Peptides against a protein of PDB entry 6MBK. Designs and how they scored, part 182

Target 1, 240 residues: chain A of PDB entry 6MBK
Amino acid sequence: GFEMVNFKEEGFGLRATRDIKAEELFLWVPRKLLMTVESAKNSVLGPLYSQDRILQAMGNIALAFHLLCERASPNSFWQPYIQTLPSEYDTPLYFEEDEVRYLQSTQAIHDVFSQYKNTARQYAYFYKVIQTHPHANKLPLKDSFTYEDYRWAVSSVMTRQNQIPTEDGSRVTLALIPLWDMCNHTNGLITTGYNLEDDRCECVALQDFRAGEQIYIFYGTRSNAEFVIHSGFFFDNNSH

## One batch from the design tools (peptide; made by RFdiffusion4, then SolubleMPNN)

Design b2_p21_7_s1 (from b2_p21_7, 8 letters changed)
Fold by OpenDDE base, seed 2:
Structure b2_p21_7_s1 (fold): chain B 240 residues (1-240), chain A 21 residues (1-21)
Amino acid sequence: as target 1 above (240 residues)
Amino acid sequence: DPSSFQELPTLARDLTEPIPA
């Protein structure tokens, strides 16, 4: 019902190959295809995860490391997905000096500096862990773990992470959802949810789409980073 | 200091609920 297309202005997106009706279940992604905290635990990262309190406490960081490990693994199942991810992001971690200077007059600057500081601290911590921890020796990142790598992975997770139920439905976990997150964003209602009975993420069409049209979805709540970018920059521009 | 590892102020999208029928 759809195909991946590289749109000139929007990058990768999904295009309908047939007419899709509003509220039609056009896309689903089984749990086995998701990058989750659980898949991180079951990967080469698992031994380190089991011994590092920060990885255990911060599922988003666990996903970031999982993403980095899989990116560095030529035979990773998720290589096709990872190759669709942006190489850079519009998150505060990628702001240029002039953008930061512009934000100095706003309250958003405190959030930007907090992100920089926290990310730098996390990187410094994990750099030491990767260099010294016995279970880090098996990681494909052992000899190549830069701040740029970490910034990219954290930003990827920051912009794409989703809360989904665990397999037994007893808890909430974090997931990256391949294929689904290729849909470009539009304003509207959330039309994505998790079907625990079928153990899959499901997406219904927000509106009618004709064959050949780009499929847009509403991702729901924007990340605070996206909010800072959109609200911090655009609200000041709309007041002038 | 665990306080140095504050979660990045990023809201994960909540997809825990099924799609409303």
Scores: peptide ipSAE 0.244, ipTM 0.738, DockQ to the pose 0.629
Fold by OpenDDE base, seed 1:
Structure b2_p21_7_s1 (fold): chain B 240 residues (1-240), chain A 21 residues (1-21)
Amino acid sequence: as target 1 above (240 residues)
Amino acid sequence: DPSSFQELPTLARDLTEPIPA
C-alpha cells in the first residue's frame, strides 16, 4: 500500500501506492523489527550493557550505542533502516555559533547548553569505557568512536525514540520504529499506538490519501528540542 | 561522574496505548 520515496523538499518519506482511507490500518511494525533496549541487550552490546550502570539506567543511551554498533556492522539486520536516517540533524547539538547566538535571547539557550554539556560528558565517559572495558573489545566501534558518531546517535535517538510496552506489558521501554518514522510529519491527531495482543506498532491513516500522494502522520507533541528548532520553545507552554 | 549524567531534555513519544477504536 506504500513505498519509500525521496521527496525533493522533505527528503525520504512514504508514498501511497493505492488509495488509503482515513482510519485505515495501513502500516504496522512487529516488535521483532524494532530497535529496542531489549534488542540492544541481545546484541553485541549486551555484555557491556550488563556491566555499565549508565547503559542500564538510561535506555536512550543504550539505544544510541545500539544504533552505533549496528551502523558499524555490515551484516546488521537494521542496515536498510540505518541508511535512511539523516546524516545530520537540526537538533541543538548541530547548531553553529550563529544559531547559538540567536538563541541567547531566548529561554531555549539553557536547554542548548544543557544538551551540549550532557552530551560532551557522556561522550567523554563512554570514550573511556570503550577504550578500557573488556567487553568493549568486541564492539565494532572500538577503533572509531568520535564525538560526531556519538552526537549523531544521540540525535537520532532524541528525535525518533518512542515509548512502547514491554512484551509482557508490565513496563515501558524505548524503541526506534523503522519504516514508520520515515513518514513525514503533519498537524493532526495521533494515529499511532501499540497493539500488545499482536505485539506490533500500528498506524492508521490520518486522512484519505490517493495513490501517488505522500503519507503524512502526526508524531504527537513535539519534544523540547523540536520546539527549540522551530523557535516555538515556551517552557510554560511545553507539556514536556 | 556517572551521577552527573542527566537525561536529555527530549522526551520519547508515548505510543504505549493502542489506537483508540
Scores: peptide ipSAE 0.240, ipTM 0.733, DockQ to the pose 0.612
Fold by OpenDDE base, seed 4:
Structure b2_p21_7_s1 (fold): chain B 240 residues (1-240), chain A 21 residues (1-21)
Amino acid sequence: as target 1 above (240 residues)
Amino acid sequence: DPSSFQELPTLARDLTEPIPA
């Protein structure tokens, strides 16, 4: 029903390959394809996760490290997804000096400074952990963990993380949703949710789309991002 | 089941939370 396309000026997005009607379920992503806190626990990060209280308490940071570990793993299942992620983000952590100066007259500056401070503190903490913790020795990022890496990962997660239910529906966890988050944004209603019975993220069309049109979705507030050119992204288990 | 459909909000600022002391 759709294909990934590199749109000029907008970066990667999804294009309809057929007519899609409003409210039609055109896209779904099974849990197994998601990057989740659970997949982080089950990855090379798992041993460290089990020993670090901050990773355990902050699922978003766990996702950030999961993303970094998978990025550093050439054979990662998520490589096609990761290669579609922006190299930089329009998040406060990437603000240029001039942008920060413009914000100095606003209350937003306090949030920016808070983000800088907190992210720097987190990086400093985890840098030490990665250097000293025995379970960090097997991490593919062991010898390459820069602030830029961390900034990228946390910004990726910040802009793309979603709350989804756990498999049993008893709790909420965090997930990055490949393919789905490649849809560019438009104003409207949220038309994406998690179907726990089928254990998948589901997206219904916000409006009618004709074959050849870009599919836009609304999934809340998100910063703009510059997508990196990639060779494409394909899921064997997600036929549409 | 439509009742199992839950909205997926994006979380914008959770990474900025202070490190637990």
Scores: peptide ipSAE 0.041, ipTM 0.636, DockQ to the pose 0.059
Fold by OpenDDE base, seed 3:
Structure b2_p21_7_s1 (fold): chain B 240 residues (1-240), chain A 21 residues (1-21)
Amino acid sequence: as target 1 above (240 residues)
Amino acid sequence: DPSSFQELPTLARDLTEPIPA
């Protein structure tokens, strides 16, 4: 029903290959195709995860390391997805000195400095863990783990992470959703949810789309990084 | 250190609810 296309002004997005009606279920992604905290635990990262309290406490960091391990694995199932991700981001971790100077006049500056400090500390911690922990020896990133790698992975997760139910529906977990996150944004209502009965993420069309038209969706709530880029400050109602 | 356990300033999208009928 759709194909990936590089649009001149908007970059990569999805184009309809047939007419799609409003409220039609045009896209679904089964749990087995998602990158989740659970898939991280079941990967080569699993032994380290089971012994590191920070990985256990911070699902977003677990996803970042899962993303790095899969990127470094030539035979990873997620290679086609990972290759579609940007190599760099417009997040605060990529800001140049002049951009940071501009932010000094905004309410965002304290959060930006906190993000820099926290990310640097996390990297320094995990660099030591990767170098010294016995369960890190099997990680494909053992011999190559740079700050640039960590910055990229953290920024990828920060901009793309989603809350979904666990398999039994009793808890919330974090997931990256391949294919779905390739859609470009429009203003509207959230038309994406998780169908626990069929164990899949589902997306229905916000409006009618004709064959050949770009498909837009509304992602809902944005990250603080996106708010800084768009508005020049962080909103108090955003979670950190 | 306690800063190692601080969440990054990121808001995950909430997709836990089913699509409204």
Scores: peptide ipSAE 0.236, ipTM 0.720, DockQ to the pose 0.590

Design b2_p21_7_s2 (from b2_p21_7, 8 letters changed)
Fold by OpenDDE base, seed 3:
Structure b2_p21_7_s2 (fold): chain B 240 residues (1-240), chain A 21 residues (1-21)
Amino acid sequence: as target 1 above (240 residues)
Amino acid sequence: DPSSFQELPTLARDLTQPIPA
């Protein structure tokens, strides 16, 4: 029903290959195709995860390390997805000195400095863990773990992470959703949810699309990084 | 240190609810 296309002004997105009606279920992604905290626990990262309190407490960091391990694995199931991700981001972790100087006049500056400090501390911690922990020896990133790697993985998760239910629906977990996150966004209503009965993420069309038209979706709530880019400040009602 | 347990200033999208009928 759709194909990935590079649009001149918007970059990569999805184009309809047939007519799609409003409210039609045109896209679904089964749990087995998602990168989740659970898939991280079941990967080569699992032994380290089971012994590191920070990985256990911070699902977003667990996803970042899962993403790095899969990127470093030539036979990873998620290689086709990972290759579609940007190599760099417009997040605060990538800001140049002049961009940071501009932010000094905004309400965002304290959050930006906090993000820099926290990310640097996390990297320094995990660099030592990867070098010294016995369960880190099997990680494909053992011999190559740079700040640039960590910055990229954290920024990828920060901009793309989603809350979904666990398999039994009793708790909330974090997931990256391949294919779905290739859609460009527009203003509107959220038309994406999780179907526990079929154990899949589902997306229905916001409007009618004709064959050959770009498909847009509404992502809903944005990250603080996206608010800084768009508005020059962080909103107090944003969760961290 | 306690700062190591601070989440990054990121909002995860809430997709836990079914699509409204």
Scores: peptide ipSAE 0.257, ipTM 0.731, DockQ to the pose 0.589
Fold by OpenDDE base, seed 5:
Structure b2_p21_7_s2 (fold): chain B 240 residues (1-240), chain A 21 residues (1-21)
Amino acid sequence: as target 1 above (240 residues)
Amino acid sequence: DPSSFQELPTLARDLTQPIPA
């Protein structure tokens, strides 16, 4: 087993409650527990989704609004998960002036500016949609939709979104994976995949973990620049 | 127009495949 723990230096993570062996399937998350584009469509957001071309075309934005709607819903099934999400991120949308200056010498600065510009445009669009669209009146965020809300939701999705198969396996969709994404990152191999037969996300242990040790996973091969832009991580030992 | 909204340069993790045996 494992437990959620707030580690002093790394924030929330998972700690082993027993010895876990390398390659052991220690964690799985059924589809019904995932926040997906499909769950967004089936939520209070569904009516608006069905009429907004951007929500339909951009699954990541659909997930961002799904997060916001569920966060604003006291009885949301995902409240326990949402409460574990960071309130702020080290992503470009949160960069201070000094952080932007640091990146000015790199090609990443163009991505930072692009991301900021795109996010601001999206917010402006959806602010108008939420204020004017009839189906937006039922959204719990109708009277409380700030740029900070949108920035947070987009950053949450950006840092945590995963591609998984649709239920029939015919297409790819986007998902947030509760509990699993609480694992902090380490260098190694990807040990997570989707088991379509059992309709669940599965994670096997990257290495042996003893009872009481933090469980780490590898999110994927990325440059430090890509981690900054997409995940908000700095990994000194990143071999890539 | 959705085309005017450039996708955020977001790298979603590809978990579409099962864990290799």
Scores: peptide ipSAE 0.250, ipTM 0.736, DockQ to the pose 0.786
Fold by OpenDDE base, seed 4:
Structure b2_p21_7_s2 (fold): chain B 240 residues (1-240), chain A 21 residues (1-21)
Amino acid sequence: as target 1 above (240 residues)
Amino acid sequence: DPSSFQELPTLARDLTQPIPA
């Protein structure tokens, strides 16, 4: 029902290959395809996760490290997804000096400074952990963990993380949703949710789309991002 | 089951939370 396309000026997005009607379930992503806190626990990061209180307490940071580990793993299942992620983000962590200066007259500057400070502190903490913790030795990022890496990962997660239920529905966890998050944003209603019975993220069309039209969705506030050019993204288990 | 459908809001900038002391 859709294809990934590199749109000029908008980066990657989804284009309808057929007519899609409003409220039609056109896209679903099974849990197994998601990058989750659980998949992080089950990855090479798992041993470190089990020993680090911050990773355990902050699922978003766990996702950030999961993303970094998978990025550094050539054979990662998520490589096609990761290659579609922006190299930079319009998050405060990427603000240029001039942008920060413009914000100095606003209350937002305090949030920016807080974000810088907190992110720097987190990086410093985890840099030490990665250098000293025995379970960090097997991480593919062991010898390459820069602030830029961390900034990218946390910004990726910040802009793309979603709350989804655990498999049993008893708790909420965090997930990155490949393919789905490639949809560009428009104003409207949230038309994405998690179907726990089928254990998948589901997206229904916000409006009618004709074949050849870009599919836009609304999933809340997100910063703009410059998508990296990739060869494409395909899931064997997600036929649409 | 439509009742199992839960909205998936994008989370705020929770990464900026202070490191637990």
Scores: peptide ipSAE 0.058, ipTM 0.638, DockQ to the pose 0.058
Fold by OpenDDE base, seed 1:
Structure b2_p21_7_s2 (fold): chain B 240 residues (1-240), chain A 21 residues (1-21)
Amino acid sequence: as target 1 above (240 residues)
Amino acid sequence: DPSSFQELPTLARDLTQPIPA
């Protein structure tokens, strides 16, 4: 019912290959296709995860390391998804010196500095872990773990992480959803959800789409957008 | 079962949060 297309002005998106009606379930993503904290635990990262308290306590960092491990694995199942991810992000971690200087006159500067400090501290901690921990020796990132790598992974997860239920529905966990990232977004009502019975993410059409039209989805405010709004400055591009 | 379908919470913690003590 849809195909991935690189649109001239909006980048990667979904195009309808047939007419889609409003409220039609046109897109679903089974759990097995998601990058989750659980898939991180079941990956090459699993042994390290089982022995590192921070990875266990912070699912978002576990996802960041999972993303880095899979990116460094040529035969990773998620390579097609990872290749669609931006090389840089509109996050404070990528602000240039001039942008930071401009923000010094705003309340946002305190949050920007906090993010820089926290991310640097996390990188330093995990650099030591990767260099010294026995279970890190088998990680594909063992010899290639730079601050740029970590900044990229952190920003990827910060902008793209979603909350989904655990398999038993008892808790929430974090996930990267490939097909969600491969479409452009619009403001409006959230039309995405998780179906526990079928164990999949689901998206219903916001409106009628004709064959050949771009499909837009809305699945809520991203962490980066919330941060920007809460920090006292607003980017129009982060409203999605 | 419509009860098995729930909205995906998109509010996630900032990855740059301080490491717990």
Scores: peptide ipSAE 0.013, ipTM 0.373, DockQ to the pose 0.058

Design b2_p21_7_s3 (from b2_p21_7, 7 letters changed)
Fold by OpenDDE base, seed 1:
Structure b2_p21_7_s3 (fold): chain B 240 residues (1-240), chain A 21 residues (1-21)
Amino acid sequence: as target 1 above (240 residues)
Amino acid sequence: DPSEFQTLPTLARDLTQPIPA
């Protein structure tokens, strides 16, 4: 077993409550607990999703709005998960002027500006949609949709989105995985996957853990920085 | 335009503030 603990300097993480062996399946999350594009379609966002081409085309934006709607809903099933999310992120969208000036000497500056520009444009677009679209009237975020809200949701999704198979296994979709974000990362082999037969995300232990030790997992070759920069909310118009 | 880039952080900051009445 494991328990959630707030570790000093590392934030929330998982601590082993018993000895765990290397390669032991110790953590799994069924699809029904995930925040997915499908759960977004089945939520209060569903009517708007069905009418907005950008939400339909960009699953990551759909997840961002799903996250905002659920955050604004006191009775949301995902409130316990959402409450564990950081209030701010180390993403380019949170860079201050001095940080941006420092990056001007690097090639990364172009990606940073691209993210800022695209996110601002998306916010402006969706602000108008939320104010004018009939299906937006019932959204809990209608009266409280700021750029701060949007950059938070976008950054949450950029840093935490995972690729999982669809229910039928025919394609890949995006998901936020509760508890998954609660594991601090270490370098190593990928010990995470999706079991389609049991319809769940699965994580196996990288190493032996003793009772009382913090559990670390590896999400893949994604450096947070590279993933944040390259996993941008970019609508590649050239892919259509 | 480099000038557009320098304004983006400021613009983003301004967008997080309440719209002046």
Scores: peptide ipSAE 0.023, ipTM 0.544, DockQ to the pose 0.023
Fold by OpenDDE base, seed 5:
Structure b2_p21_7_s3 (fold): chain B 240 residues (1-240), chain A 21 residues (1-21)
Amino acid sequence: as target 1 above (240 residues)
Amino acid sequence: DPSEFQTLPTLARDLTQPIPA
């Protein structure tokens, strides 16, 4: 097994409670435990989702609002997961002046400005929607929807979103994967996939882990700039 | 238009395939 642990340097992660061998299926998460676009549609957000073309077209924004609604719901099934999420991120939406200056010499600066501009526009749009749309009156965030809330939710989704198949396997949807996404990053191969027959996300061990060791996964091949933009961190040992 | 609101293409991890055996 494994356990959630707050590591001093890396924050929350997973620690092995027994020896785990390389390629061992040590973690799986059934669809019913995932935060998906479908679960967003089936939540208190559903009526608004059904009438807002942007929520329908942009699954990542739907997940962001789903995350905000569930965070504002004390009885949400996902409260334990949401409580493990960072309160702040090192993503472009949180960049201070010095961090922006550092990126001014890179191509990433244009992406940073675009992300900020787009996020601000989205917030302004949805602020108006939440204030005026009849179906927004049922949302737990109706009276408390700040830019800080929105940038947090968007950053959470941006850093943690995954593409998975729909239940029938006919389409791709977006999902947040509780527990699994708490694994910190290392170099290697992607060892996570979706088993449609068992309707679950599956993760096999990248390497041998001993009892008491932190379990790491590989998030995929990305440049450091892409990690900053999409994952909110630099990885010194990034081989690509 | 939703296209006007596109954030940077957020690189979602592609987990649509099963883990290769």
Scores: peptide ipSAE 0.232, ipTM 0.733, DockQ to the pose 0.863
Fold by OpenDDE base, seed 4:
Structure b2_p21_7_s3 (fold): chain B 240 residues (1-240), chain A 21 residues (1-21)
Amino acid sequence: as target 1 above (240 residues)
Amino acid sequence: DPSEFQTLPTLARDLTQPIPA
């Protein structure tokens, strides 16, 4: 058992409601609860997706638009999840001038500039698509598609996207995993995977947690630069 | 060309494998 809690310094996280043992399967999320490229295709975005090469080629952008469409839909199944997402991120797309200047001394600056440039280009492209494409008329974001919206959605996906198998296991697709991605990060071993037989994302406890303790998970080995670029996260104790 | 729009390879977490037993 766990509960979602808003921790003052760390934002939303999961807190154990009982003692959880190391390696215990404490959390699983069935595919039907995930925001996936497939769920995007099956949503109001589906008609546009089927006709836009970029959406088809870039699953992360498809997820970003899916997220925006669902956010703009009051009756979306994912509203409870979306409302827990940060309104802003510490990703390069949100960097202030001082943060960019700090990174100028690092190799990450090239990636930051690339991300800015690519995101701006994508926005400009999709702004035109949303304004002109017939299948965009039914999108709830039709009249409200700002760079800030796009930046937020892209950053949400960037920080939270996961590769999971397709239902038949034949391919890899992208997914946002509600509830699970609310776990804050720590060092350790990856304790999350996809159980294709049960068609669910599974997470086992990295360590023992007592009732009332925050549950942390490890998202994988990344450099600090990669965390900054992809997760907007500085982890000083990154021993990797 | 979709290649012109390639965002930084946003490192999607690879969760394609089951948790090792």
Scores: peptide ipSAE 0.271, ipTM 0.739, DockQ to the pose 0.848
Fold by OpenDDE base, seed 3:
Structure b2_p21_7_s3 (fold): chain B 240 residues (1-240), chain A 21 residues (1-21)
Amino acid sequence: as target 1 above (240 residues)
Amino acid sequence: DPSEFQTLPTLARDLTQPIPA
């Protein structure tokens, strides 16, 4: 067992409520609890998704809109998860003028400007879609869709998205993984994977943890945004 | 063209493989 705790130096994380052994399966999240491209298609967003080529081509944007629709829905199953997400991020989309000036001396500046430009263009496109498309009328964000909303949703997906198999294992899809996202990271081996037979994300303990200790995991490959924070550079291929 | 809307390759974590034994 584990519990969510606010640690003084690291913020929110998971604490063991019992002794956990190395390699013990201590955490699993069934597919039905994940926010996926498929759950987006099956939500109030589904009719719009079926008619918008950008949503169909870009699973990360589909997840961003799914996140916004669920956040705006007071009865959403994912409200407890969404409420644990940061309200702001230390990603390039939130950089102030002085931070951007610092990056002008780095190789990351081109990617930062590209991200700003692309995100602004996406927002302008979808603002028009939400205002004019018939299937957008049922979206809970119809009357409130700001750039700040879009920036937050995109940044949430950028920092938290995972590749998992489809139900039949034939393709790869994108998912946000509630509860698992709450673990703080350490260096080590990847101890998280998808069990297709049981249709769940599984995490085994990297080491022994005693009752009362914080549980750390290794996330594997970081997002480009997280890599910039850590190294000051954007890389097209984070091959770790 | 959706390619014009490419967000920076935000590398999603690859969890498609089972946990190594």
Scores: peptide ipSAE 0.299, ipTM 0.749, DockQ to the pose 0.662

